Peptides against a protein of PDB entry 3J47. Designs and how they scored, part 35

Target 1, 121 residues: chain A of PDB entry 3J47
Amino acid sequence: IRLTNQLKSLKGLQSKLKDVVEYLDKVINKELPINHTILGKLQDVFNLLPNLGTPDDDEIDVENHDRINISNNLQKALTVKTNDELMVIYISNLVRSIIAFDDLIENKIQNKKIQEQRVKD

## One batch from the design tools (peptide; made by RFdiffusion4, then SolubleMPNN)

Design b2_p14_7_s2 (from b2_p14_7, 10 letters changed)
Fold by OpenDDE base, seed 4:
Structure b2_p14_7_s2 (fold): chain B 121 residues (1-121), chain A 14 residues (1-14)
Amino acid sequence: as target 1 above (121 residues)
Amino acid sequence: DIVSLAQKLLDLFN
């Protein structure tokens, strides 16, 4: 029972990873527009993966060195893209905060003018 | 206007 459930969960994960690859291929081929929300969630998943570029120092066969370099390059590329995306999100949130503060200031000015009119009548 | 600049920046990042 436990082993069958683990195998079913692993097959489910494999299917979901295939769906993600197919989505990324369609985005690379410009068949689908880039969805930053999906890309950000994929980056979060990759950031939660154990560092694919730390082999435990105890099993470095020479064939693993190319895989380690590829995984380290992938992780570096993901980190750079994550930093750029986080910068865009940060600027967007800062801009939204500035607009919300301006609207708040305008509302306070309007409310003050309405109160000053009610005191003159 | 700061709002018009902020909106243009928001439109650039959306």
Scores: peptide ipSAE 0.038, ipTM 0.688, DockQ to the pose 0.015
Fold by OpenDDE base, seed 3:
Structure b2_p14_7_s2 (fold): chain B 121 residues (1-121), chain A 14 residues (1-14)
Amino acid sequence: as target 1 above (121 residues)
Amino acid sequence: DIVSLAQKLLDLFN
């Protein structure tokens, strides 16, 4: 029972990975428009994968140069997208801080007016 | 003015 359920789960994961590859091939071939939400989720999956592009520094073979270039291109693409996501988060936090500061200044002005009224009565 | 600009920026990133 436990082994059969693990094999069923692994076959389900393999089917979903094939659906993702078929989607990416259709996007590369321009058969489908780029969906930024799907590409976002795929990026989150790739960021959770261990670094699939470090060959252990112990195999000096000339065939690894193309794999190292593919891995460096993947890491560079991941870094560019991570920088764009961090920029959006930074701008969003800056905007929230500006709004919260404006609300704090308005509250301070209102509190000062209330204290000045209480000193006149 | 600044709050209206801030809200428009927030709406562009959500």
Scores: peptide ipSAE 0.030, ipTM 0.647, DockQ to the pose 0.014
Fold by OpenDDE base, seed 2:
Structure b2_p14_7_s2 (fold): chain B 121 residues (1-121), chain A 14 residues (1-14)
Amino acid sequence: as target 1 above (121 residues)
Amino acid sequence: DIVSLAQKLLDLFN
């Protein structure tokens, strides 16, 4: 019973991974429009994948070395892309915070001048 | 000056 449920769950995961590959192939071929919500979730999944490229040093199958290099290059590319996107968001939020802070300073200076005028009259 | 630069940066990233 327990082993059969694990095998069923693994087959279900394999089917879902196949559906994701087929979706990506259709997007690459421009048969489907890019869905940013699907790509974002896929990017999150790939960022949560442990480096599939640390075989403990005891099984160098030559066929795994190219797959390991491709996986590491993909993870590196996704990490760089995520860092660049987060940097743009960070700079945009920093700029908005600087503008809002300048407006607050100017408003305080103007309010102080108005109060100083009202005390002289 | 700083606000104009900040706005120009915001316009470049949005």
Scores: peptide ipSAE 0.032, ipTM 0.668, DockQ to the pose 0.013
Fold by OpenDDE base, seed 5:
Structure b2_p14_7_s2 (fold): chain B 121 residues (1-121), chain A 14 residues (1-14)
Amino acid sequence: as target 1 above (121 residues)
Amino acid sequence: DIVSLAQKLLDLFN
């Protein structure tokens, strides 16, 4: 029973990882628009992956030094990418807020003109 | 115009 449930959970995780890969392939192929909220969550998952693959500090073999350097370079690349994505999200939200404020100002000007016309009739 | 600047920034990120 316990092993069967673990195998079922692992198969369920494998299916979800496949769905994520298929989503990323569709985004790369420009078949789907980039969703920054999905990318941010995927980055959080990828930022947790290096911590799942750090060998506990107890096996100093010469082959692990290259893996640690690759992991540190990957973590640094993911951190830079995460900062760039957060900056893009921030600027996109700022731009959207500016447009929404302009639309609100224009709507208020139009409503004021309509009120001034109704007071003259 | 701030809207024209905002649109140009949006177009740069799309």
Scores: peptide ipSAE 0.032, ipTM 0.644, DockQ to the pose 0.016

Design b2_p14_7_s3 (from b2_p14_7, 8 letters changed)
Fold by OpenDDE base, seed 4:
Structure b2_p14_7_s3 (fold): chain B 121 residues (1-121), chain A 14 residues (1-14)
Amino acid sequence: as target 1 above (121 residues)
Amino acid sequence: DLVELAQKLLDLFE
């Protein structure tokens, strides 16, 4: 029973991973529009993956060296992409904060002019 | 100008 449930869960995960690959291929081929919410959730999944580039110390076989290099290159590419997206979000929040500060200054200037008019009447 | 300030901020990240 426990082993059968684990195998069923693994087959379900494999099916979902295939659906994700097919979705990404359609996005790369411009057959579907980029959905940033789906891409963000995929990044969250990749950031939760264990470091696939550290062999636990028990498989020094020459066939794993190419897989480790591919995994490290993928992890590096995902880390760079995540940093670039976080940077764009940070800049967007900084710009929004500056706009809100400018609006606050303009509102303060207008309120001061209204008070100065009320003191002259 | 708010647009000029936004551009100067972008230029700090390039």
Scores: peptide ipSAE 0.056, ipTM 0.746, DockQ to the pose 0.014
Fold by OpenDDE base, seed 5:
Structure b2_p14_7_s3 (fold): chain B 121 residues (1-121), chain A 14 residues (1-14)
Amino acid sequence: as target 1 above (121 residues)
Amino acid sequence: DLVELAQKLLDLFE
């Protein structure tokens, strides 16, 4: 019973990871637009991943030093990439907010001109 | 134009 439930949960996780990979492949291939909300959630998942390149402290054999450096460099590269991607998201949202604000100002100016014309007739 | 400035800023990140 416990082992069957663990296997079912693991298969469920594997299916969800496959759905994520398929989504990322479609985004890389420009088949789908980048969804910043999905990207942010994937970043949260990667930041919550245990350091997949820190050996649990129970096997200090001298051959792991290069793997630890590669994992730390990968985590640093992922953190830099995640920060750059978040920066692009924030700038894109700022730009959209500026456009929407300009459109609102123009709409208010047009509405005011229409009202001033209706009061003169 | 604020829209033109915003578009130029977007084009720097594409």
Scores: peptide ipSAE 0.064, ipTM 0.763, DockQ to the pose 0.016
Fold by OpenDDE base, seed 1:
Structure b2_p14_7_s3 (fold): chain B 121 residues (1-121), chain A 14 residues (1-14)
Amino acid sequence: as target 1 above (121 residues)
Amino acid sequence: DLVELAQKLLDLFE
């Protein structure tokens, strides 16, 4: 029972990984539009993957060296994309803060003018 | 002035 459930879960994961690869291939080939929500969730999954580029020091076959370089390049590309997205969010928050401060300054200037007029009347 | 600066900063990252 436990082993059969683990094998079923692993087959389910393998099917979902295949569906993701097929989706990415269609996006790369421009057959489908980019879905930012799917890409964000994929990026979250890749950011949670332990570094696929540190095999324990006991299996450096020449075929693993190319896979390690590909995984490290993919992880770097995903990290750069994450940094660019975080930068856009940071700037958008900075811009919103600047606008909110401008509105606050204008409101203070108007309130001061109203108080100065009430003291003259 | 501050809103124009904010827009110019946004346009640098698009």
Scores: peptide ipSAE 0.048, ipTM 0.740, DockQ to the pose 0.014
Fold by OpenDDE base, seed 3:
Structure b2_p14_7_s3 (fold): chain B 121 residues (1-121), chain A 14 residues (1-14)
Amino acid sequence: as target 1 above (121 residues)
Amino acid sequence: DLVELAQKLLDLFE
């Protein structure tokens, strides 16, 4: 029972990975428009994968070196894009914090002026 | 000035 369920789950994962490859091939061939939501989810998956560019130092065939370089370049490109997306979110939150701080200063200045008027009357 | 710069930055990312 446990082994049969693990084999069924692995076959289900293999089918989904094949569907992702077929989708990417159709996008590369311009048969489908680029979907930014699907590409974002693929980026999340690649950021959760352990670095596919570390075969332990036993047996560099020349064909593995080109695949390792492509994997490392893809991982670097995905990391840069993730950093740019996080930078946009960070700047937006910083800007909102600056506006809220300015409003707080203006409210404190107005409250001080109102208190100084009430002490003169 | 700072609030206007902040708003221009927000409008660039929305």
Scores: peptide ipSAE 0.057, ipTM 0.750, DockQ to the pose 0.013

Design b2_p14_7_s4 (from b2_p14_7, 8 letters changed)
Fold by OpenDDE base, seed 4:
Structure b2_p14_7_s4 (fold): chain B 121 residues (1-121), chain A 14 residues (1-14)
Amino acid sequence: as target 1 above (121 residues)
Amino acid sequence: SDIQLAQKLLDQFL
């Protein structure tokens, strides 16, 4: 029972990973628009993965050098992508803050005008 | 007008 449930869960995970790959391929091919919420969730998943680029110290075999380079390139690409998305989120929050500040200024100006009118009457 | 455009653009990216 426990082993069967683990196998079922692993098969379910494999299916979901396949769906993610298919989605990413469609986005790369411009068949689907980029969904930043999905990309952010994928980043969270990758950030929770153990470092794929640290060989455990016990197998310095020459065949691992190409795998290490591929894993390092993938990790670097993921890091760059994460930084770019965080930058977009930061800029977006900055713009929201500027808009909210402008609305606050306009509201204060309007309130001041209303108070000045009430003092003249 | 410009603020509404900025909000609309922001809503496309967020």
Scores: peptide ipSAE 0.031, ipTM 0.676, DockQ to the pose 0.017
Fold by OpenDDE base, seed 2:
Structure b2_p14_7_s4 (fold): chain B 121 residues (1-121), chain A 14 residues (1-14)
Amino acid sequence: as target 1 above (121 residues)
Amino acid sequence: SDIQLAQKLLDQFL
C-alpha cells in the first residue's frame, strides 16, 4: 500500500513535469505568450533542486561530462537571471531610500524656517 | 515634481 502510493505520486509528478515541458516548448516556439509569473515560479523550483550537475566525484565518464556542462549552463543562466532581478530590487530600494532622505531634508528645512519665523514674531 | 517623476520611473521597473 505505501509503496504503491509513492509510485502513484511519482507518476503524477512525472505527468506534471511533462505538462511543464510542453508549455515551455510552446513558449519557445512563440505559440503562447511568455507568462513571467509562471517562469518566475519555475525558476524558484530549479533553485530548490539539488545541483543535478554535481557528479559524485567517482564517475568521470564522457557521458557525464556533457550532462555536467548542460547542468552548469543551466545553473549559470539561473544565476545570471537571479543577479539581474536582485539588481533591479537593489536599485529600486536605493531610489526609495534617496526619496525618503530628500523628504527628510525638506522637512528639516521647513521646520527651521517655521522656527525662524516664530522668533521674529 | 522631481519626486513624482522618480516614483513614476520606479513604478516602470517594478
Scores: peptide ipSAE 0.034, ipTM 0.695, DockQ to the pose 0.014
Fold by OpenDDE base, seed 3:
Structure b2_p14_7_s4 (fold): chain B 121 residues (1-121), chain A 14 residues (1-14)
Amino acid sequence: as target 1 above (121 residues)
Amino acid sequence: SDIQLAQKLLDQFL
């Protein structure tokens, strides 16, 4: 029972990975439009994967150099996109902080005017 | 005016 359930779960995961590959092939071939939401979720999956770019240092075949370059290019592309996402979050937080600071200044100016009126009365 | 524009832009990126 336990082993059969593990094998069923693994076969289910393999089927889902095949569906993802087929989707990517259709997007590359321009058979389907680019869906940014799907690409974002795929990026999240790749960011959770261990670095696919550590070949164990045990075997210099020319085929490994092309795979290392592809992995490094993928990691670089993921890093650039992550930096762009972090930049948007940073700008968003900066704008919120500026708005909150402006509101604080306005509230202090209003409170000062109210106090100056109460001292004249 | 400028604060409302900044908020509207922020709402498009979040």
Scores: peptide ipSAE 0.034, ipTM 0.691, DockQ to the pose 0.014
Fold by OpenDDE base, seed 1:
Structure b2_p14_7_s4 (fold): chain B 121 residues (1-121), chain A 14 residues (1-14)
Amino acid sequence: as target 1 above (121 residues)
Amino acid sequence: SDIQLAQKLLDQFL
């Protein structure tokens, strides 16, 4: 029972990973439009993966050198994309803060004018 | 007007 459930869960995960690969291939081939929400979630998954490019020091076979370089390039590309997304979020929050301060300043100016008018009357 | 446009643009990028 427990082993059968683990095998079923693993087969389910394998099927979902295959569906993700097929989706990415269709997006690369321009058969499907880019869905930014799906790509963002995939990026979150990849950012949670342990570094796929640190083989423990005990299996440096020459065939792993190309895999290590591919993994490092993928991780670097994901890091750059994450930095660009964080920069957009930062600029967005900065603009929202400036707008909120402008509204606050205008409200204070209006309140001051109302108080000055009430002291004159 | 310009503030509402800036907010609308921002909501398209987030």
Scores: peptide ipSAE 0.038, ipTM 0.700, DockQ to the pose 0.015

Design b2_p14_8_s1 (from b2_p14_8, 8 letters changed)
Fold by OpenDDE base, seed 1:
Structure b2_p14_8_s1 (fold): chain B 121 residues (1-121), chain A 14 residues (1-14)
Amino acid sequence: as target 1 above (121 residues)
Amino acid sequence: SLLEEAQKVLDLFK
């Protein structure tokens, strides 16, 4: 029973990974539009994966060298994309903070003018 | 205004 449930769960995960690959292939081939919400969630999954580019030093077969290079290039590409997204978020938050500060300054200037008028009257 | 320029910059990142 427990082993059968583990095998069923693993087969379910494998099917979901296959569906993700088929989706990515269709997006690469321009058969489907890019869904940024799906790509963002995939990026979150890849950022949670342990470094796919540290094989334990005990199995350097020549076939692993190409897989290591592909994994390192993928991880580097995901890291660059993450840094660019974080930069856009940072700039957007900075601009929103400047807007809110300008509104606060204008409100204080108006309030000061109203108080100065009330003291003259 | 500073507000209008800041809004234009924000719109470039949307």
Scores: peptide ipSAE 0.033, ipTM 0.689, DockQ to the pose 0.014
Fold by OpenDDE base, seed 5:
Structure b2_p14_8_s1 (fold): chain B 121 residues (1-121), chain A 14 residues (1-14)
Amino acid sequence: as target 1 above (121 residues)
Amino acid sequence: SLLEEAQKVLDLFK
């Protein structure tokens, strides 16, 4: 029972990872528009993965050096991309907050003018 | 207006 449930959960995770790969392939092929929210969440998942490119120092075979370089380059690219996406999200939220604040101030000014008119009538 | 300037900044990130 426990092992069967673990296997079922692992198969479910594998299916979800496959769906993510299929999504990325469609985005790469320009079949789907880039969704920065999905990419940001995917980057969060990659940032939570154990460093797939730190060899445990005990098996330096020459074939691992290219994989280590690819993984380090991928991690660096993901880190830079994560920082850029977080910056864009931050600025977009800041700007939306400024807009909402301006709208709030304008609404308060209008409401005050309406009240001042009602007191003069 | 502040709104118009903020909207221009937002449009740079679209």
Scores: peptide ipSAE 0.032, ipTM 0.685, DockQ to the pose 0.015
Fold by OpenDDE base, seed 3:
Structure b2_p14_8_s1 (fold): chain B 121 residues (1-121), chain A 14 residues (1-14)
Amino acid sequence: as target 1 above (121 residues)
Amino acid sequence: SLLEEAQKVLDLFK
């Protein structure tokens, strides 16, 4: 039951991320005009992403290996714990940003439909 | 809704 609910919630989030990608593709293809408010919220989402991109701390010299292993195990344990706590905060803020983004997309789609109706009338 | 799916994700970390 708990694992099934976890998988269902992750699938729901995945579906909403797909809707965001489809919106961005329409903006890139010029099917929808650029909305700077939506792009600002997307930038906030990316600024909350943990930097997945430091593999480069592996070049610190081989000569102090025993003190470095205790410090690296403590730093790794602190980094793992800090990353888990930051990941919960990140996911919470990401989710709030996705909600605000979806509301702006829906409002823009509705406003476009209203304008297209007014031009036909 | 998106809000309901978001709340379900948050409830997994509580």
Scores: peptide ipSAE 0.033, ipTM 0.690, DockQ to the pose 0.024
Fold by OpenDDE base, seed 4:
Structure b2_p14_8_s1 (fold): chain B 121 residues (1-121), chain A 14 residues (1-14)
Amino acid sequence: as target 1 above (121 residues)
Amino acid sequence: SLLEEAQKVLDLFK
């Protein structure tokens, strides 16, 4: 039950991220004017992204057995736990940022569709 | 609503 709810919630977040991408594509294609409020909130989102370019230094090839393996397994377990906790904090902040401007994105997309219909009539 | 879905996300990460 809890895991299913987490997965459903992550799918909801993924859908909203897709709406953001669709908005950005329309702005890039000059189909929508640049909205500085949306861009400012999007910049806040990107500033909260972990550096997507830190290779997990998970390749410390420490070929030296026994005491290091217990320490490395514990450190790896602690690192995984810390990464999961940081991910939770990050997603929470990301979600709060998306809520603040998603309605604005949707409204801008809808308003454009209405204008395109009115030009065809 | 978006707000309702997002609140569900937020409640899972509290």
Scores: peptide ipSAE 0.034, ipTM 0.667, DockQ to the pose 0.020

Design b2_p14_8_s2 (from b2_p14_8, 8 letters changed)
Fold by OpenDDE base, seed 2:
Structure b2_p14_8_s2 (fold): chain B 121 residues (1-121), chain A 14 residues (1-14)
Amino acid sequence: as target 1 above (121 residues)
Amino acid sequence: DILEEAQKVLDLFQ
């Protein structure tokens, strides 16, 4: 019973991975428009994958070494891109927060000046 | 103006 359920779950995962590959092939071939939400979710999946490039040091066939290096380079490229996108969002939010804080200070200074004028009249 | 330069930086990221 447990082994049969694990095999069913693994087959279900394999089917979903095939659907993702077919989607990516259609996007590469320009048959489908790029969906940024789907690409963001794929980046999240790649960032959550264990380093596929730590084979236990005991059976690296030369053909597996090149595939492992390609997978690690792809994961690194996706992580760098995600960090750059997050940095842009962070800087934008920081700048917006600084502007909003300065506007609040200026509004308080102006309100104080208006109150001081009303007490002199 | 520091606010004008900060807004130009924000506009580069939008």
Scores: peptide ipSAE 0.036, ipTM 0.679, DockQ to the pose 0.013
Fold by OpenDDE base, seed 4:
Structure b2_p14_8_s2 (fold): chain B 121 residues (1-121), chain A 14 residues (1-14)
Amino acid sequence: as target 1 above (121 residues)
Amino acid sequence: DILEEAQKVLDLFQ
């Protein structure tokens, strides 16, 4: 029972990974528009993966060194891309906060002018 | 104007 459930869960994960690859291929081929929510969730998944390419010191095979370097380069590229996207989101939220602060200042200035007029009449 | 500069920053990301 436990082993059968683990195998079923692993087959389910494999199916989901295939669906993700097929989605990414369609996005790369411009057959589907980029969904930033899906992309952000994929980035969350990659950031939660254990560091794919620190060999714990037990596989000195020269054939794995190129695959490890490719995996490390991919993870580094994904980390850089995630940092750049987070920076864009941060700046966009900062700009929105500045605009909302300016609107608040203008509203306070207008309310103050209305109060000063009411004290003068 | 702070709004004009904020809009220029927003336009760099569109």
Scores: peptide ipSAE 0.035, ipTM 0.650, DockQ to the pose 0.014
Fold by OpenDDE base, seed 5:
Order: structure tokens, then sequence, then C-alpha cells
Structure b2_p14_8_s2 (fold): chain B 121 residues (1-121), chain A 14 residues (1-14)
């Protein structure tokens, strides 16, 4: 019973990880638009992952301390780079939203002027 | 034109 539940949970996790990889591949291939909410949640997941580049703390011989620091610095650098990339794409979407909003306002103003002319004739 | 300048900013990020 416990082992079958653990195997079911692990298979469920494996399926979800596959769905994430397939999504990322589609985004990389420009088949899907970038979704910042998904990328931000993936970043949260990567930030919560125990350092997959550090051997588990059960055999820290003093020689691994420099490798742990390098792995932590690399993870931090990747996190910063990912935040900067997400910020750039967020700004791009804000600019697109502002343009689309301005076009909508101008279209409404023009439509109002046309209606006011038709009521005077 | 504000739209032209906003589009230039967008094009820098594409």
Amino acid sequence: as target 1 above (121 residues)
Amino acid sequence: DILEEAQKVLDLFQ
C-alpha cells in the first residue's frame, strides 16, 4: 500500500515534469507565446529545488565546499538572469498593452466624432 | 508620435 502510493505519486510527478518540458520546448520553438505567470512559477520551482549540483549533505568531505559555493553562485546567477529576462518580456507586454489601449481610445474618440456629426446632419 | 516611440522601445526587446 505505501510503496504503490509512492510509485503513483512519482509517476504523477514525472507526467507533470514532461508537460513542463513540452511547454518549454514549444516556447523555445516560438510555437506558443511566452507566459510570464508560468515562467515565474517555474522559477519558484527551480528556486525551491535542493541544489541538484550538490551531492546530498550525507558525505561532505571538506573538498566539496568550493564546488558547493560554485553551484550556489551559478544557481544565483541563473536566477538573476531569469529575473532580468522575465522583466524585459514583462516590459515588452506592458508597452504592447499601452499601444493597444491608446489605439482603442483613439478609435473611440473617432467613432464619437462620427456619431456627433451624423446627429447634426 | 507616442505610438512610434513606444513601438521603437518594443522593437529593442524583440
Scores: peptide ipSAE 0.034, ipTM 0.666, DockQ to the pose 0.015
Fold by OpenDDE base, seed 3:
Structure b2_p14_8_s2 (fold): chain B 121 residues (1-121), chain A 14 residues (1-14)
Amino acid sequence: as target 1 above (121 residues)
Amino acid sequence: DILEEAQKVLDLFQ
């Protein structure tokens, strides 16, 4: 039962990976427009995959080595791009938080000046 | 203005 469920889940994952490859082939062939939301989700999947770049040294057919190197270079390129995009989002949110903090200080200074005027009249 | 320079930095990332 447990092993059969794991095999069923793995076959389900393999089918989904095949659907993604077929989608990417259609995008490369310009049969479909680039969908940035799908590419972003694919990038998230590649960033969550373990580094495929250490095949245990005991059974490498030369044809699998080139595919593994291509997948690792692609995964590394996608990971770098994700880190840069996340850094940009982080800096953008930090700058927005600093602006909102400055606006809060200015609003407090103005409110204090208005209260000091009302106590003199 | 520090706010204008901060907004220019934000606009470089959008």
Scores: peptide ipSAE 0.031, ipTM 0.643, DockQ to the pose 0.013

Design b2_p14_8_s3 (from b2_p14_8, 9 letters changed)
Fold by OpenDDE base, seed 2:
Structure b2_p14_8_s3 (fold): chain B 121 residues (1-121), chain A 14 residues (1-14)
Amino acid sequence: as target 1 above (121 residues)
Amino acid sequence: DLLKEAQKVLDLFK
């Protein structure tokens, strides 16, 4: 019973991975427009993948080494791209917050000057 | 001056 359920779950995962590959092939071939939400979810999946570049030292078939290196390079490239995008968003929000804070200070200084003028008249 | 430089940085990320 447990093994049959695990095998059913694995077959379900394999089917979903096939659907993702078929979607990516259609996007590469320009048959479908890029959906940024799907691409973002795929990027999240790649960032959550265990480091596939630690095959236990006992199964280094030379044909798997190139596939593992390509997978690791892709994962690294996706992680770097995610970090760069997040850095841009972070810096943009930080700069916006600094500008808004300076404008608030200047507005308070101006309001204080206006109040001090009204007390002298 | 700081606001002008901060705005230039913000405009690079738009």
Scores: peptide ipSAE 0.023, ipTM 0.581, DockQ to the pose 0.012
Fold by OpenDDE base, seed 1:
Structure b2_p14_8_s3 (fold): chain B 121 residues (1-121), chain A 14 residues (1-14)
Amino acid sequence: as target 1 above (121 residues)
Amino acid sequence: DLLKEAQKVLDLFK
């Protein structure tokens, strides 16, 4: 029972990974529009993957070296993209904070002028 | 003026 459920779960994961590959191939071929929500979730999955570029020192077959280089280049490209997205969010939040601070200063100046008028009357 | 320039910077990231 436990082994059959693990095998069923692994087959279900393999099917979902195949559907993701087929989706990415269709997006690369421009057959489907880019869905940013799907790409963001895929990026989250790849950022949670252990570094596929540190095989334990006991299985460096020459065919694995090209796969390791491709996986490391992909992980680096996804990390750079994540950093650029975080930088855009940071700058956007900084600009919003500056605008909100300017509005606060203007409101404080107006309130001070109203108080100075009420003390003269 | 600063608010208009800050809004243009925000619109470059939309």
Scores: peptide ipSAE 0.023, ipTM 0.581, DockQ to the pose 0.013
Fold by OpenDDE base, seed 5:
Structure b2_p14_8_s3 (fold): chain B 121 residues (1-121), chain A 14 residues (1-14)
Amino acid sequence: as target 1 above (121 residues)
Amino acid sequence: DLLKEAQKVLDLFK
């Protein structure tokens, strides 16, 4: 019973990882548009991967101290890079929203002028 | 004018 449930969970995880790879391949090939929400969630997963490779502090023989420092520095560098990438995405989405809002306001002003002309004729 | 500057900023992120 426990082993069959673990095998089922592992097969489920493997299927989800395959779906992620297939999505990334389609994005790389420009077959699908980049979804920033999906990328942000994948980045969250990648930021957690270094924590899965750090042994919990209960088995640190002194020979692993340099590997732990490298892992922590890599995790910090990935977190900084992720934050900068998310900031660029956020700014890009804000700029797109501002453009779309300005176009909407201009369209409303033009439509109002056309209606005011039709009421005077 | 604002649209042209905003579009230039957007094009820096493409």
Scores: peptide ipSAE 0.020, ipTM 0.568, DockQ to the pose 0.016
Fold by OpenDDE base, seed 4:
Structure b2_p14_8_s3 (fold): chain B 121 residues (1-121), chain A 14 residues (1-14)
Amino acid sequence: as target 1 above (121 residues)
Amino acid sequence: DLLKEAQKVLDLFK
């Protein structure tokens, strides 16, 4: 029973990973628009992955060194891309906050002018 | 002035 449930869960995970790859391929091919919510969830998943490029000291096989380096380079490239995307989102939110603050200042200035006019009449 | 600087920052991402 426990082993059968683990195998079922692993097959379910494999199916979900395939669905993610197929989605990414369609986005790369411009067949689907980029969904930033899905991309953000994929980033969360990649940030939760154990560091795929620290061999715990038990696999000194020369054939694994090139695969480990490729995995590390891919993880580093994904981390850099994630940081750049988060930076763009942060700056976009900062700009939006600045615009909203300017609109608030202008509204406050207009309201003050209207109050000063009402005290003068 | 603040709006002009915000617009320059936005134009870096177009």
Scores: peptide ipSAE 0.023, ipTM 0.563, DockQ to the pose 0.014

